# Peptides against a protein of PDB entry 7VSI: the designs that were tried, part 18

Target 1, 32 residues: chain A of PDB entry 7VSI
Amino acid sequence: EDISEDPSWARVVNLNALLMMAVAVFLWGFYA

## One batch from the design tools (peptide; made by RFdiffusion4, then SolubleMPNN)

Design b2_p13_8_s1 (from b2_p13_8, 11 letters changed)
Fold by OpenDDE base, seed 5:
Structure b2_p13_8_s1 (fold): chain B 32 residues (1-32), chain A 13 residues (1-13)
Amino acid sequence: as target 1 above (32 residues)
Amino acid sequence: SLLLQLLALLALL
């Protein structure tokens, strides 16, 4: 199946997404 | 998941 996600890489991507959201909240909180 | 969403977005370009 050409579009199946490897569960280990899916976890890495999701954790990086959460990290980027946290950074965005910190930037918003600091500059707003 | 987010990887599939990114791949789907890239497939539309």
Scores: peptide ipSAE 0.041, ipTM 0.526, DockQ to the pose 0.030
Fold by OpenDDE base, seed 3:
Structure b2_p13_8_s1 (fold): chain B 32 residues (1-32), chain A 13 residues (1-13)
Amino acid sequence: as target 1 above (32 residues)
Amino acid sequence: SLLLQLLALLALL
């Protein structure tokens, strides 16, 4: 419980993580 | 390397 994620913020963080990974793949594919 | 280029791009964001 002490380190458990709030379910609403966990979703926001996970969606942002997926977005950041997509951006990173596009940057790699286009510039590297 | 491709990895170093990716890391450099990420460091500029």
Scores: peptide ipSAE 0.051, ipTM 0.603, DockQ to the pose 0.079
Fold by OpenDDE base, seed 2:
Structure b2_p13_8_s1 (fold): chain B 32 residues (1-32), chain A 13 residues (1-13)
Amino acid sequence: as target 1 above (32 residues)
Amino acid sequence: SLLLQLLALLALL
């Protein structure tokens, strides 16, 4: 079965992951 | 990418 990613959705997912990691770093920096 | 990683994790569940 081909589970190859659509390049447009791969970009959207990766950009959202980067945004979530940035938010996590700011939350860690604020509360730790 | 992260989508493939999530799909791989789901396939192992």
Scores: peptide ipSAE 0.043, ipTM 0.531, DockQ to the pose 0.030
Fold by OpenDDE base, seed 1:
Structure b2_p13_8_s1 (fold): chain B 32 residues (1-32), chain A 13 residues (1-13)
Amino acid sequence: as target 1 above (32 residues)
Amino acid sequence: SLLLQLLALLALL
């Protein structure tokens, strides 16, 4: 079975993960 | 990468 990632979707997911981590750090920095 | 990690996590649920 080909379980290789589509490079376009891998980029989209990785960018969204980075954005979510940035938002989480800002929320933590502001409310904690 | 993260896509496979998320898919693997979903497959275990």
Scores: peptide ipSAE 0.044, ipTM 0.537, DockQ to the pose 0.031

Design b2_p13_8_s2 (from b2_p13_8, 10 letters changed)
Fold by OpenDDE base, seed 1:
Parts: C-alpha cells; sequence; structure tokens
Structure b2_p13_8_s2 (fold): chain B 32 residues (1-32), chain A 13 residues (1-13)
C-alpha cells in the first residue's frame, strides 16, 4: 500500500513515460 | 540550456 502501484495507474504512467521519452528524443534530434 | 539538459538526459538513458 505505501508505494505499491495500482495496476491501472501504473499503465497510464508507463504509457505517458514512453510518450515523453519519444518527445524528448525528437527534441534532442532537432535542437541538439 | 534546454540543449544541455536534453544531451544529459540522452547520455543518462
Amino acid sequence: as target 1 above (32 residues)
Amino acid sequence: SLKLVLEALALAL
């Protein structure tokens, strides 16, 4: 319960993490 | 700069 992940919210967070990672790669490719 | 943050992130991953 303390810091254990709820399975549905874990999926939402993981999908958003992947999206942000993709955006970060594109920003790196364009601006760096 | 944003560029340095993005480069550091790319190296850390």
Scores: peptide ipSAE 0.040, ipTM 0.567, DockQ to the pose 0.096
Fold by OpenDDE base, seed 3:
Structure b2_p13_8_s2 (fold): chain B 32 residues (1-32), chain A 13 residues (1-13)
Amino acid sequence: as target 1 above (32 residues)
Amino acid sequence: SLKLVLEALALAL
């Protein structure tokens, strides 16, 4: 396989991505 | 401003 994700770190990254998206949406909603 | 950056990002997504 050329590129693959470690399942444990994939979950950590995905959770962080979701948290960051939520924060971004709240910032947009509050300030825009 | 951060506001304009956030608006632009929201439009891009």
Scores: peptide ipSAE 0.037, ipTM 0.561, DockQ to the pose 0.085
Fold by OpenDDE base, seed 4:
Structure b2_p13_8_s2 (fold): chain B 32 residues (1-32), chain A 13 residues (1-13)
Amino acid sequence: as target 1 above (32 residues)
Amino acid sequence: SLKLVLEALALAL
């Protein structure tokens, strides 16, 4: 309960993490 | 440069 992750916000954070990783891969592909 | 940062990140992930 102390450092427990709220399931709804966990999903939002995970989706944003995936989007950021995708953007990072595209930036790598374009500039590297 | 951004290129070096992106390459390092790609290798780390």
Scores: peptide ipSAE 0.040, ipTM 0.571, DockQ to the pose 0.095
Fold by OpenDDE base, seed 5:
Structure b2_p13_8_s2 (fold): chain B 32 residues (1-32), chain A 13 residues (1-13)
Amino acid sequence: as target 1 above (32 residues)
Amino acid sequence: SLKLVLEALALAL
């Protein structure tokens, strides 16, 4: 089974991951 | 609470 990423979708996933991590950090900083 | 979930998430990352 090949789990190689499509380069275009890899970029979309990475950008969304960064966005979600930023939101999580702000929520943590505000409520924790 | 949301606070505990966020803290757990922060520790996991």
Scores: peptide ipSAE 0.039, ipTM 0.567, DockQ to the pose 0.093

Design b2_p13_8_s3 (from b2_p13_8, 11 letters changed)
Fold by OpenDDE base, seed 1:
Structure b2_p13_8_s3 (fold): chain B 32 residues (1-32), chain A 13 residues (1-13)
Amino acid sequence: as target 1 above (32 residues)
Amino acid sequence: SLSLVQLALALLL
C-alpha cells in the first residue's frame, strides 16, 4: 500500500514516460 | 540556451 502503484495511474505514467522519451530523442537528434 | 538540455539528453541517451 505505501508505494504500490494504482493500476490506472501506472498506465497514465507509463504512457507519459513513453511520450517524454520520444520527445527527448527528437530534441537530442535535432539540436545535439 | 538549450545547451544544458542537449547535454542532459546526450548523457542519458
Scores: peptide ipSAE 0.056, ipTM 0.622, DockQ to the pose 0.086
Fold by OpenDDE base, seed 2:
Structure b2_p13_8_s3 (fold): chain B 32 residues (1-32), chain A 13 residues (1-13)
Amino acid sequence: as target 1 above (32 residues)
Amino acid sequence: SLSLVQLALALLL
């Protein structure tokens, strides 16, 4: 089986990763 | 706890 990324889903995952990082920064900054 | 979340975020960033 090929484990290569589908380019469309790779983009979705990368965008969600950036959103998660942004939320994490705000949570850390607000509560820490 | 929220403190564990804070620690995880501090290590991640």
Scores: peptide ipSAE 0.056, ipTM 0.620, DockQ to the pose 0.093
Fold by OpenDDE base, seed 4:
Structure b2_p13_8_s3 (fold): chain B 32 residues (1-32), chain A 13 residues (1-13)
Amino acid sequence: as target 1 above (32 residues)
Amino acid sequence: SLSLVQLALALLL
């Protein structure tokens, strides 16, 4: 349990990662 | 510049 991921914060980080990927895809689609 | 952002996004996605 030294570097085990807290399940609540894991969910927050994963949701933020998905949002950032979605924004990145839209930016790529609009400008590239 | 936006061109660098475009390149970075194109490489990552």
Scores: peptide ipSAE 0.054, ipTM 0.615, DockQ to the pose 0.086
Fold by OpenDDE base, seed 3:
Structure b2_p13_8_s3 (fold): chain B 32 residues (1-32), chain A 13 residues (1-13)
Amino acid sequence: as target 1 above (32 residues)
Amino acid sequence: SLSLVQLALALLL
């Protein structure tokens, strides 16, 4: 397998990505 | 648009 994700860290990264997207949307909505 | 600039700034700050 050339590139694969550890399933536990994949979940952590995905959750962080979702949180960051939510924060970005709130910041955009607040300042726009 | 200014809103796109605001989005870009929100992602950088």
Scores: peptide ipSAE 0.060, ipTM 0.623, DockQ to the pose 0.084

Design b2_p13_8_s4 (from b2_p13_8, 11 letters changed)
Fold by OpenDDE base, seed 1:
Parts: structure tokens; C-alpha cells; sequence
Structure b2_p13_8_s4 (fold): chain B 32 residues (1-32), chain A 13 residues (1-13)
């Protein structure tokens, strides 16, 4: 089964991943 | 703490 990413969806996922990492860092920093 | 849970999740991301 080919699990290769569609380039358009890969970009959407990567942008969301970066946003979630930023949110996680801010939440960590707030409670630290 | 919540901070340690968030740090652990960030490390897995």
C-alpha cells in the first residue's frame, strides 16, 4: 500500500504541526 | 504537572 503524502495535504499537515508546537510551547511556558 | 505533560507531548511531536 502506497503511503506517500499528497503534496497539498502534506503542507496543510505541516503547517498545523508547527502551529500546535507553538501552542504547546506557550502553554508550557505559561505553567512553568 | 501540566507543564511536564505539555513538555512530554512536545518531545513526541
Amino acid sequence: as target 1 above (32 residues)
Amino acid sequence: SLATVLAALAALA
Scores: peptide ipSAE 0.045, ipTM 0.545, DockQ to the pose 0.111
Fold by OpenDDE base, seed 5:
Structure b2_p13_8_s4 (fold): chain B 32 residues (1-32), chain A 13 residues (1-13)
Amino acid sequence: as target 1 above (32 residues)
Amino acid sequence: SLATVLAALAALA
């Protein structure tokens, strides 16, 4: 309770975070 | 380095 994560939404957020990190790696790899 | 950047990104997951 308070700041505890709902397990289903935690999974969705973590998967989106991984996708965003993959995009960041491609952008860094191409432009840096 | 590439390894440190990837490690930093992985730490955010």
Scores: peptide ipSAE 0.043, ipTM 0.562, DockQ to the pose 0.142
Fold by OpenDDE base, seed 4:
Structure b2_p13_8_s4 (fold): chain B 32 residues (1-32), chain A 13 residues (1-13)
Amino acid sequence: as target 1 above (32 residues)
Amino acid sequence: SLATVLAALAALA
């Protein structure tokens, strides 16, 4: 069975991952 | 602290 990501959903997941990383950096920057 | 946890996660990214 192919477990390769659908390219459209991979993009959505990657964008959400980047947004979550950005939020984490801002939280770190605020509380550090 | 929250900051140290976030820093550790950021270091893995």
Scores: peptide ipSAE 0.043, ipTM 0.541, DockQ to the pose 0.111
Fold by OpenDDE base, seed 3:
Structure b2_p13_8_s4 (fold): chain B 32 residues (1-32), chain A 13 residues (1-13)
Amino acid sequence: as target 1 above (32 residues)
Amino acid sequence: SLATVLAALAALA
């Protein structure tokens, strides 16, 4: 597949995405 | 509102 993800890097990206989303929710909750 | 944010996220999914 031309745009297939490496499973190990996919996990790293997904974990960082979840952390970023959590931070975004706290920032939204605090400033909005 | 929270509902608007959730609706926006649902629209992106």
Scores: peptide ipSAE 0.032, ipTM 0.484, DockQ to the pose 0.085

## One batch from the design tools (peptide; made by RFdiffusion4, then SolubleMPNN)

Design b2_p14_1_s1 (from b2_p14_1, 12 letters changed)
Fold by OpenDDE base, seed 4:
Structure b2_p14_1_s1 (fold): chain B 32 residues (1-32), chain A 14 residues (1-14)
Amino acid sequence: as target 1 above (32 residues)
Amino acid sequence: SLIDELLAAIFALM
């Protein structure tokens, strides 16, 4: 099977990863 | 610290 990323979905995944990281940092900053 | 242990756990999964 080809495991190469589709460029459009790669961008969606990367943006969601950045959003999740931002949320995690905000939660850490607020509660820790 | 708790934060250090959580980070270590995350890194252990990578």
Scores: peptide ipSAE 0.068, ipTM 0.578, DockQ to the pose 0.093
Fold by OpenDDE base, seed 5:
Structure b2_p14_1_s1 (fold): chain B 32 residues (1-32), chain A 14 residues (1-14)
Amino acid sequence: as target 1 above (32 residues)
Amino acid sequence: SLIDELLAAIFALM
């Protein structure tokens, strides 16, 4: 079974990960 | 604190 990432979906996932990390840092900076 | 433990957990995975 090939579990290699589709390059287009890999970019979508990576962008969402970056957005979530940015939101998390802002929430941390504001509340902690 | 909860935040310190969360950060420690994140950094422990790196």
Scores: peptide ipSAE 0.076, ipTM 0.594, DockQ to the pose 0.108
Fold by OpenDDE base, seed 3:
Structure b2_p14_1_s1 (fold): chain B 32 residues (1-32), chain A 14 residues (1-14)
Amino acid sequence: as target 1 above (32 residues)
Amino acid sequence: SLIDELLAAIFALM
C-alpha cells in the first residue's frame, strides 16, 4: 500500500509509456 | 549516432 498507484493515473502513465516505446521503436527503425 | 547517444544517456541514468 505504501507505494501503491492510483488506478486512473497508473493507466495514464502506462499509456504514455507505451506511446514513448512506440516512438522509440520508430526512431530506432529509421535511424539505426 | 543520435540513437546511440540517446541510448547511452538512458543507460547512464540507470
Scores: peptide ipSAE 0.087, ipTM 0.612, DockQ to the pose 0.076
Fold by OpenDDE base, seed 1:
Structure b2_p14_1_s1 (fold): chain B 32 residues (1-32), chain A 14 residues (1-14)
Amino acid sequence: as target 1 above (32 residues)
Amino acid sequence: SLIDELLAAIFALM
């Protein structure tokens, strides 16, 4: 499958996405 | 500034 994700790296990416969203919300809350 | 606040909001939504 050309666009299939490795399950372990998919979790790492998803966790980083959640962290980035959390940081972004804090930045929004501080600056906006 | 208003633009800075808008950019912050956009970044928060990405």
Scores: peptide ipSAE 0.084, ipTM 0.633, DockQ to the pose 0.085

Design b2_p14_1_s2 (from b2_p14_1, 12 letters changed)
Fold by OpenDDE base, seed 2:
Structure b2_p14_1_s2 (fold): chain B 32 residues (1-32), chain A 14 residues (1-14)
Amino acid sequence: as target 1 above (32 residues)
Amino acid sequence: SAIAAALEAIFRLL
């Protein structure tokens, strides 16, 4: 089994990671 | 702290 990331899913995961970081920054900005 | 506040916010949403 190849353990390397599928390029298409890697992109989806990376985009979601960036969106989650943006949400985290807004939560920090709102509550801190 | 700012980090603690952010974590509280996250846990509130979950």
Scores: peptide ipSAE 0.071, ipTM 0.594, DockQ to the pose 0.178
Fold by OpenDDE base, seed 3:
Structure b2_p14_1_s2 (fold): chain B 32 residues (1-32), chain A 14 residues (1-14)
Amino acid sequence: as target 1 above (32 residues)
Amino acid sequence: SAIAAALEAIFRLL
């Protein structure tokens, strides 16, 4: 399929997405 | 207010 993710890079992207969400929640919790 | 405060915090880090 033309828009298929490489499984190894998909994992890297997903882990970075989780880290970004964690940082966002900490910023919200601290400043809001 | 809460979302605005979070956005301000993000922009302060950048």
Scores: peptide ipSAE 0.068, ipTM 0.583, DockQ to the pose 0.117
Fold by OpenDDE base, seed 4:
Structure b2_p14_1_s2 (fold): chain B 32 residues (1-32), chain A 14 residues (1-14)
Amino acid sequence: as target 1 above (32 residues)
Amino acid sequence: SAIAAALEAIFRLL
């Protein structure tokens, strides 16, 4: 059985990854 | 360090 990523959910995951990175940068900027 | 500050910030929120 193939475990290839669904294109629509891949986009949702990628957007959440970008949001998480943005939050991390803001936290770094705020506390560093 | 930058990494330590980022980790500290994360743990402050959790």
Scores: peptide ipSAE 0.069, ipTM 0.588, DockQ to the pose 0.119
Fold by OpenDDE base, seed 1:
Structure b2_p14_1_s2 (fold): chain B 32 residues (1-32), chain A 14 residues (1-14)
Amino acid sequence: as target 1 above (32 residues)
Amino acid sequence: SAIAAALEAIFRLL
């Protein structure tokens, strides 16, 4: 399938997305 | 700050 993700990289991307969301929440909580 | 305002705006949409 042309748009299917590699399962290992999908996990890496998803974990980074979660980390970035957590950082964003902390920045929002600190500065706003 | 601009970043704080942007984050606040994003979280308002979620």
Scores: peptide ipSAE 0.065, ipTM 0.584, DockQ to the pose 0.086

Design b2_p14_1_s3 (from b2_p14_1, 11 letters changed)
Fold by OpenDDE base, seed 3:
Structure b2_p14_1_s3 (fold): chain B 32 residues (1-32), chain A 14 residues (1-14)
Amino acid sequence: as target 1 above (32 residues)
Amino acid sequence: SAIERLLAEIFALM
């Protein structure tokens, strides 16, 4: 099986990862 | 909220 990433879906995954990290940092900074 | 505070504490440990 080829495990190479589809470039368009790789971009979607990367952007969602960045958004999740931003939300995590916001929650840490605002409530801790 | 209590859940938000808990999540923040977990994130602070990472």
Scores: peptide ipSAE 0.070, ipTM 0.590, DockQ to the pose 0.065
Fold by OpenDDE base, seed 1:
Structure b2_p14_1_s3 (fold): chain B 32 residues (1-32), chain A 14 residues (1-14)
Amino acid sequence: as target 1 above (32 residues)
Amino acid sequence: SAIERLLAEIFALM
């Protein structure tokens, strides 16, 4: 079965990933 | 918050 990403959902997932990484870095930087 | 502190500690270990 093909696992190729739909371009629209790929963008949503990638932006979510970047947002979550930014939140993780914020928490690490200010509370650790 | 306590949760933010815990998450930060976990992230610091990664």
Scores: peptide ipSAE 0.072, ipTM 0.593, DockQ to the pose 0.064
Fold by OpenDDE base, seed 4:
Structure b2_p14_1_s3 (fold): chain B 32 residues (1-32), chain A 14 residues (1-14)
Amino acid sequence: as target 1 above (32 residues)
Amino acid sequence: SAIERLLAEIFALM
C-alpha cells in the first residue's frame, strides 16, 4: 500500500502538531 | 525533574 500523505490531511496533521508543540511549551513554562 | 513534570502533565492529557 502507498503510505504517501494526502496533501489536505498532511496540512491538518501538521497544524495539530504545531498546536501540540505550543501546548507542550506552555506546560513547560508553567510547571518548570 | 522539570522534564519529568512536563511528561507527567502531557501524559495526564492523554
Scores: peptide ipSAE 0.069, ipTM 0.582, DockQ to the pose 0.072
Fold by OpenDDE base, seed 5:
Structure b2_p14_1_s3 (fold): chain B 32 residues (1-32), chain A 14 residues (1-14)
Amino acid sequence: as target 1 above (32 residues)
Amino acid sequence: SAIERLLAEIFALM
């Protein structure tokens, strides 16, 4: 079965991942 | 906030 990512949804997921990493780094850096 | 502090502590453990 093909589990290849759809290119458009791959970009959406990647952007969300980057945003979440930025939020995580901010919270870590500010409160920890 | 308490949630932000908790999340920061979790992230610090990673």
Scores: peptide ipSAE 0.072, ipTM 0.594, DockQ to the pose 0.063

Design b2_p14_1_s4 (from b2_p14_1, 12 letters changed)
Fold by OpenDDE base, seed 5:
Parts: C-alpha cells; structure tokens; sequence
Structure b2_p14_1_s4 (fold): chain B 32 residues (1-32), chain A 14 residues (1-14)
C-alpha cells in the first residue's frame, strides 16, 4: 500500500486539524 | 463531565 501523503491533502488535513483544535478550545472554555 | 460534554460536541461535528 502506498502510504505517502499527497502534499495538497496534507494541507487540507492540517487546516482541518487547526480548525478542530480552535473549536475544541472554545467548547472547553465554554463548558469547563 | 464538562470535558466529556465538550468532547461529545466536538465529535458530533465530525
């Protein structure tokens, strides 16, 4: 299996990771 | 409990 990461999809995944981390921090700050 | 609630909401967005 080719497990090499496509550079364009790498950016999409990284941007989604940053977005989800921001959402997580806001949700944590809102309820905790 | 509050952390679990926050995590549940995060996972609900996925």
Amino acid sequence: as target 1 above (32 residues)
Amino acid sequence: EAIQRALAEIFALM
Scores: peptide ipSAE 0.101, ipTM 0.658, DockQ to the pose 0.084
Fold by OpenDDE base, seed 4:
Structure b2_p14_1_s4 (fold): chain B 32 residues (1-32), chain A 14 residues (1-14)
Amino acid sequence: as target 1 above (32 residues)
Amino acid sequence: EAIQRALAEIFALM
């Protein structure tokens, strides 16, 4: 089975990763 | 402590 990422889904995952990092930074900034 | 609190909030969203 080829485990290579579909380019469209790779982009979706990367965007979600960026959103999660942004949320993490805001939460850190809020509680720090 | 603040970082741990922030991480706990992130994990609570999952």
Scores: peptide ipSAE 0.102, ipTM 0.658, DockQ to the pose 0.189
Fold by OpenDDE base, seed 1:
Structure b2_p14_1_s4 (fold): chain B 32 residues (1-32), chain A 14 residues (1-14)
Amino acid sequence: as target 1 above (32 residues)
Amino acid sequence: EAIQRALAEIFALM
């Protein structure tokens, strides 16, 4: 089975990854 | 607030 990503879902996952990284940086910036 | 602080502390260790 090929594990190649659908281009539309790849974009959704990448945007969610960026959002989660931004949230992590904000939490670190405010509380660390 | 407590959960957010705990997560921030974990992120600070990474």
Scores: peptide ipSAE 0.098, ipTM 0.648, DockQ to the pose 0.062
Fold by OpenDDE base, seed 3:
Structure b2_p14_1_s4 (fold): chain B 32 residues (1-32), chain A 14 residues (1-14)
Amino acid sequence: as target 1 above (32 residues)
Amino acid sequence: EAIQRALAEIFALM
């Protein structure tokens, strides 16, 4: 099986990772 | 509020 990433789905995953990190930093900064 | 605060505390430890 080829484990190479589809470039379109790789972008979707990367954007979601950035959004999750932004939310994590927001929660830390606002409530801690 | 409680979940948000708990998550913030976890993130503060990292």
Scores: peptide ipSAE 0.099, ipTM 0.647, DockQ to the pose 0.063

Design b2_p14_2_s1 (from b2_p14_2, 10 letters changed)
Fold by OpenDDE base, seed 2:
Parts: C-alpha cells; structure tokens; sequence
Structure b2_p14_2_s1 (fold): chain B 32 residues (1-32), chain A 14 residues (1-14)
C-alpha cells in the first residue's frame, strides 16, 4: 500500500501524542 | 487526573 504506517512506529507516535496531550492538560490545569 | 493519564498510557501501549 502506498500510504501505510509501520505498526511499531505507529505505536511510538501514538504514545508520544498521548504523552504530549497529557502534559498539555496538566499545564492547562496548573496555569489556567 | 494522574490515574486517567495512567489508563491513557496503558491504552496507548496496546
């Protein structure tokens, strides 16, 4: 397929996305 | 908040 994610890298990206979202929510919760 | 974050990380690991 021309556009497909490697399953291992997809998981790494998803974990990083969730970590970044969690950090953003904690920063918002602390400063807002 | 921390427990919700922990569960989110667990869900992402699968």
Amino acid sequence: as target 1 above (32 residues)
Amino acid sequence: AFEAARLALLAAAF
Scores: peptide ipSAE 0.094, ipTM 0.632, DockQ to the pose 0.090
Fold by OpenDDE base, seed 4:
Structure b2_p14_2_s1 (fold): chain B 32 residues (1-32), chain A 14 residues (1-14)
Amino acid sequence: as target 1 above (32 residues)
Amino acid sequence: AFEAARLALLAAAF
């Protein structure tokens, strides 16, 4: 329980991570 | 190395 993720916040963090990765790939593809 | 670093900084801003 002390370090267990709340399932709703875990989903928000995972979605945000995927969005940030997508933005990073688009920036790399556009500028590199 | 510098090109990768600048893109990493841009990506980190989002």
Scores: peptide ipSAE 0.091, ipTM 0.626, DockQ to the pose 0.054
Fold by OpenDDE base, seed 1:
Structure b2_p14_2_s1 (fold): chain B 32 residues (1-32), chain A 14 residues (1-14)
Amino acid sequence: as target 1 above (32 residues)
Amino acid sequence: AFEAARLALLAAAF
């Protein structure tokens, strides 16, 4: 499957996405 | 909308 993810990198990307969303919420809460 | 875009760009830099 041409778009299949390696399970270890999928976890890293998903955790990074969650951290980015948390940072975005903190920036919004602080500056908006 | 402009302030939301500014904050989104700041968030994307992390």
Scores: peptide ipSAE 0.095, ipTM 0.636, DockQ to the pose 0.057
Fold by OpenDDE base, seed 3:
Structure b2_p14_2_s1 (fold): chain B 32 residues (1-32), chain A 14 residues (1-14)
Amino acid sequence: as target 1 above (32 residues)
Amino acid sequence: AFEAARLALLAAAF
């Protein structure tokens, strides 16, 4: 399928997305 | 607010 993800890279991207969301919540919680 | 925009840019850089 043209938009199919490699399962190993999909996991890396998903973990990075979770880390970015955690950092965003900490920044919001500290400065807002 | 400009401060909220600054925080959004910082969050997007990680």
Scores: peptide ipSAE 0.090, ipTM 0.628, DockQ to the pose 0.051

Design b2_p14_2_s2 (from b2_p14_2, 9 letters changed)
Fold by OpenDDE base, seed 5:
Structure b2_p14_2_s2 (fold): chain B 32 residues (1-32), chain A 14 residues (1-14)
Amino acid sequence: as target 1 above (32 residues)
Amino acid sequence: AFDAALLALLAAAL
């Protein structure tokens, strides 16, 4: 089974991961 | 801190 990422979708996933991490850090910083 | 982090991750995933 090949688990290799498509390079265009890998970029979309990485950008969404960074956005989710930023939102999570802001919410953590506000409510903790 | 941990509970707020868990809630933040949940809020970011929804």
Scores: peptide ipSAE 0.087, ipTM 0.643, DockQ to the pose 0.062
Fold by OpenDDE base, seed 4:
Structure b2_p14_2_s2 (fold): chain B 32 residues (1-32), chain A 14 residues (1-14)
Amino acid sequence: as target 1 above (32 residues)
Amino acid sequence: AFDAALLALLAAAL
């Protein structure tokens, strides 16, 4: 499948997404 | 609150 995610890179992307969400929530909590 | 949330999302995307 030409659009299938590599399982190792999918995990890296998902972990980065969770880290970005956590940082965004901490910044919101500090500046709001 | 909402403006700070938008700024936080922007900061996370940079």
Scores: peptide ipSAE 0.086, ipTM 0.641, DockQ to the pose 0.062
Fold by OpenDDE base, seed 1:
Structure b2_p14_2_s2 (fold): chain B 32 residues (1-32), chain A 14 residues (1-14)
Amino acid sequence: as target 1 above (32 residues)
Amino acid sequence: AFDAALLALLAAAL
């Protein structure tokens, strides 16, 4: 329980993580 | 490939 995330902030962080992974894959695909 | 992947990760972190 002490390390449990707030559900609203967990969603924001998870969406940002997915967006960053997508951008990283596009940049890798463009420059590789 | 590796250098481009490293650059992509750095660009995503900035």
Scores: peptide ipSAE 0.085, ipTM 0.639, DockQ to the pose 0.058
Fold by OpenDDE base, seed 3:
Structure b2_p14_2_s2 (fold): chain B 32 residues (1-32), chain A 14 residues (1-14)
Amino acid sequence: as target 1 above (32 residues)
Amino acid sequence: AFDAALLALLAAAL
């Protein structure tokens, strides 16, 4: 399985992705 | 709007 994610790191990456998207939306909403 | 969206995406990536 050449590209399978470790389940613990997958959760960390997904949480970081959600936080980054939230920050990006707040910055867009504030400056646009 | 577009420039602010681009800056927001850049800020999220740093």
Scores: peptide ipSAE 0.084, ipTM 0.639, DockQ to the pose 0.059

Design b2_p14_2_s3 (from b2_p14_2, 9 letters changed)
Fold by OpenDDE base, seed 3:
Structure b2_p14_2_s3 (fold): chain B 32 residues (1-32), chain A 14 residues (1-14)
Amino acid sequence: as target 1 above (32 residues)
Amino acid sequence: VLDALRELLLALAA
């Protein structure tokens, strides 16, 4: 079975992951 | 929920 990601959706997922990590860091920095 | 999120983020940063 090939578990390779579609390159276009891989980019969308990675950009959203970076956005969510940035939000998490701001929440941590402000509330923790 | 915010307290639980803070604890999770602290645990990930430790």
Scores: peptide ipSAE 0.051, ipTM 0.544, DockQ to the pose 0.063
Fold by OpenDDE base, seed 2:
Structure b2_p14_2_s3 (fold): chain B 32 residues (1-32), chain A 14 residues (1-14)
Amino acid sequence: as target 1 above (32 residues)
Amino acid sequence: VLDALRELLLALAA
């Protein structure tokens, strides 16, 4: 079974990861 | 939760 990432879905996951990291930094900076 | 997140982010940034 091949577990390699589909390039289009890899991009979607990476963009969502960046968005979540940005939100985490804002929550940390403002509320913690 | 935010305290735990803060500590995690500090650990990742170190």
Scores: peptide ipSAE 0.052, ipTM 0.537, DockQ to the pose 0.080
Fold by OpenDDE base, seed 4:
Structure b2_p14_2_s3 (fold): chain B 32 residues (1-32), chain A 14 residues (1-14)
Amino acid sequence: as target 1 above (32 residues)
Amino acid sequence: VLDALRELLLALAA
């Protein structure tokens, strides 16, 4: 099986990863 | 949960 990422979906996943990291830093900075 | 998140982020930053 080829496990290579589709370039369009890789971009969507990467943007969501950045968003989730920003949310995590927000929660850490304001509430932890 | 937030304490666990803090510890995780500190571990990732190390």
Scores: peptide ipSAE 0.052, ipTM 0.536, DockQ to the pose 0.077
Fold by OpenDDE base, seed 1:
Structure b2_p14_2_s3 (fold): chain B 32 residues (1-32), chain A 14 residues (1-14)
Amino acid sequence: as target 1 above (32 residues)
Amino acid sequence: VLDALRELLLALAA
């Protein structure tokens, strides 16, 4: 219960995580 | 910072 995710916010967090991973891969590939 | 990011991504890919 204490660490259970609200399904709507879980979706928002997961989508933002995927976007951040895409940006991180871009920065790695382009600048490193 | 970019070197640290590269190391992190390599570690995640392993």
Scores: peptide ipSAE 0.051, ipTM 0.535, DockQ to the pose 0.077

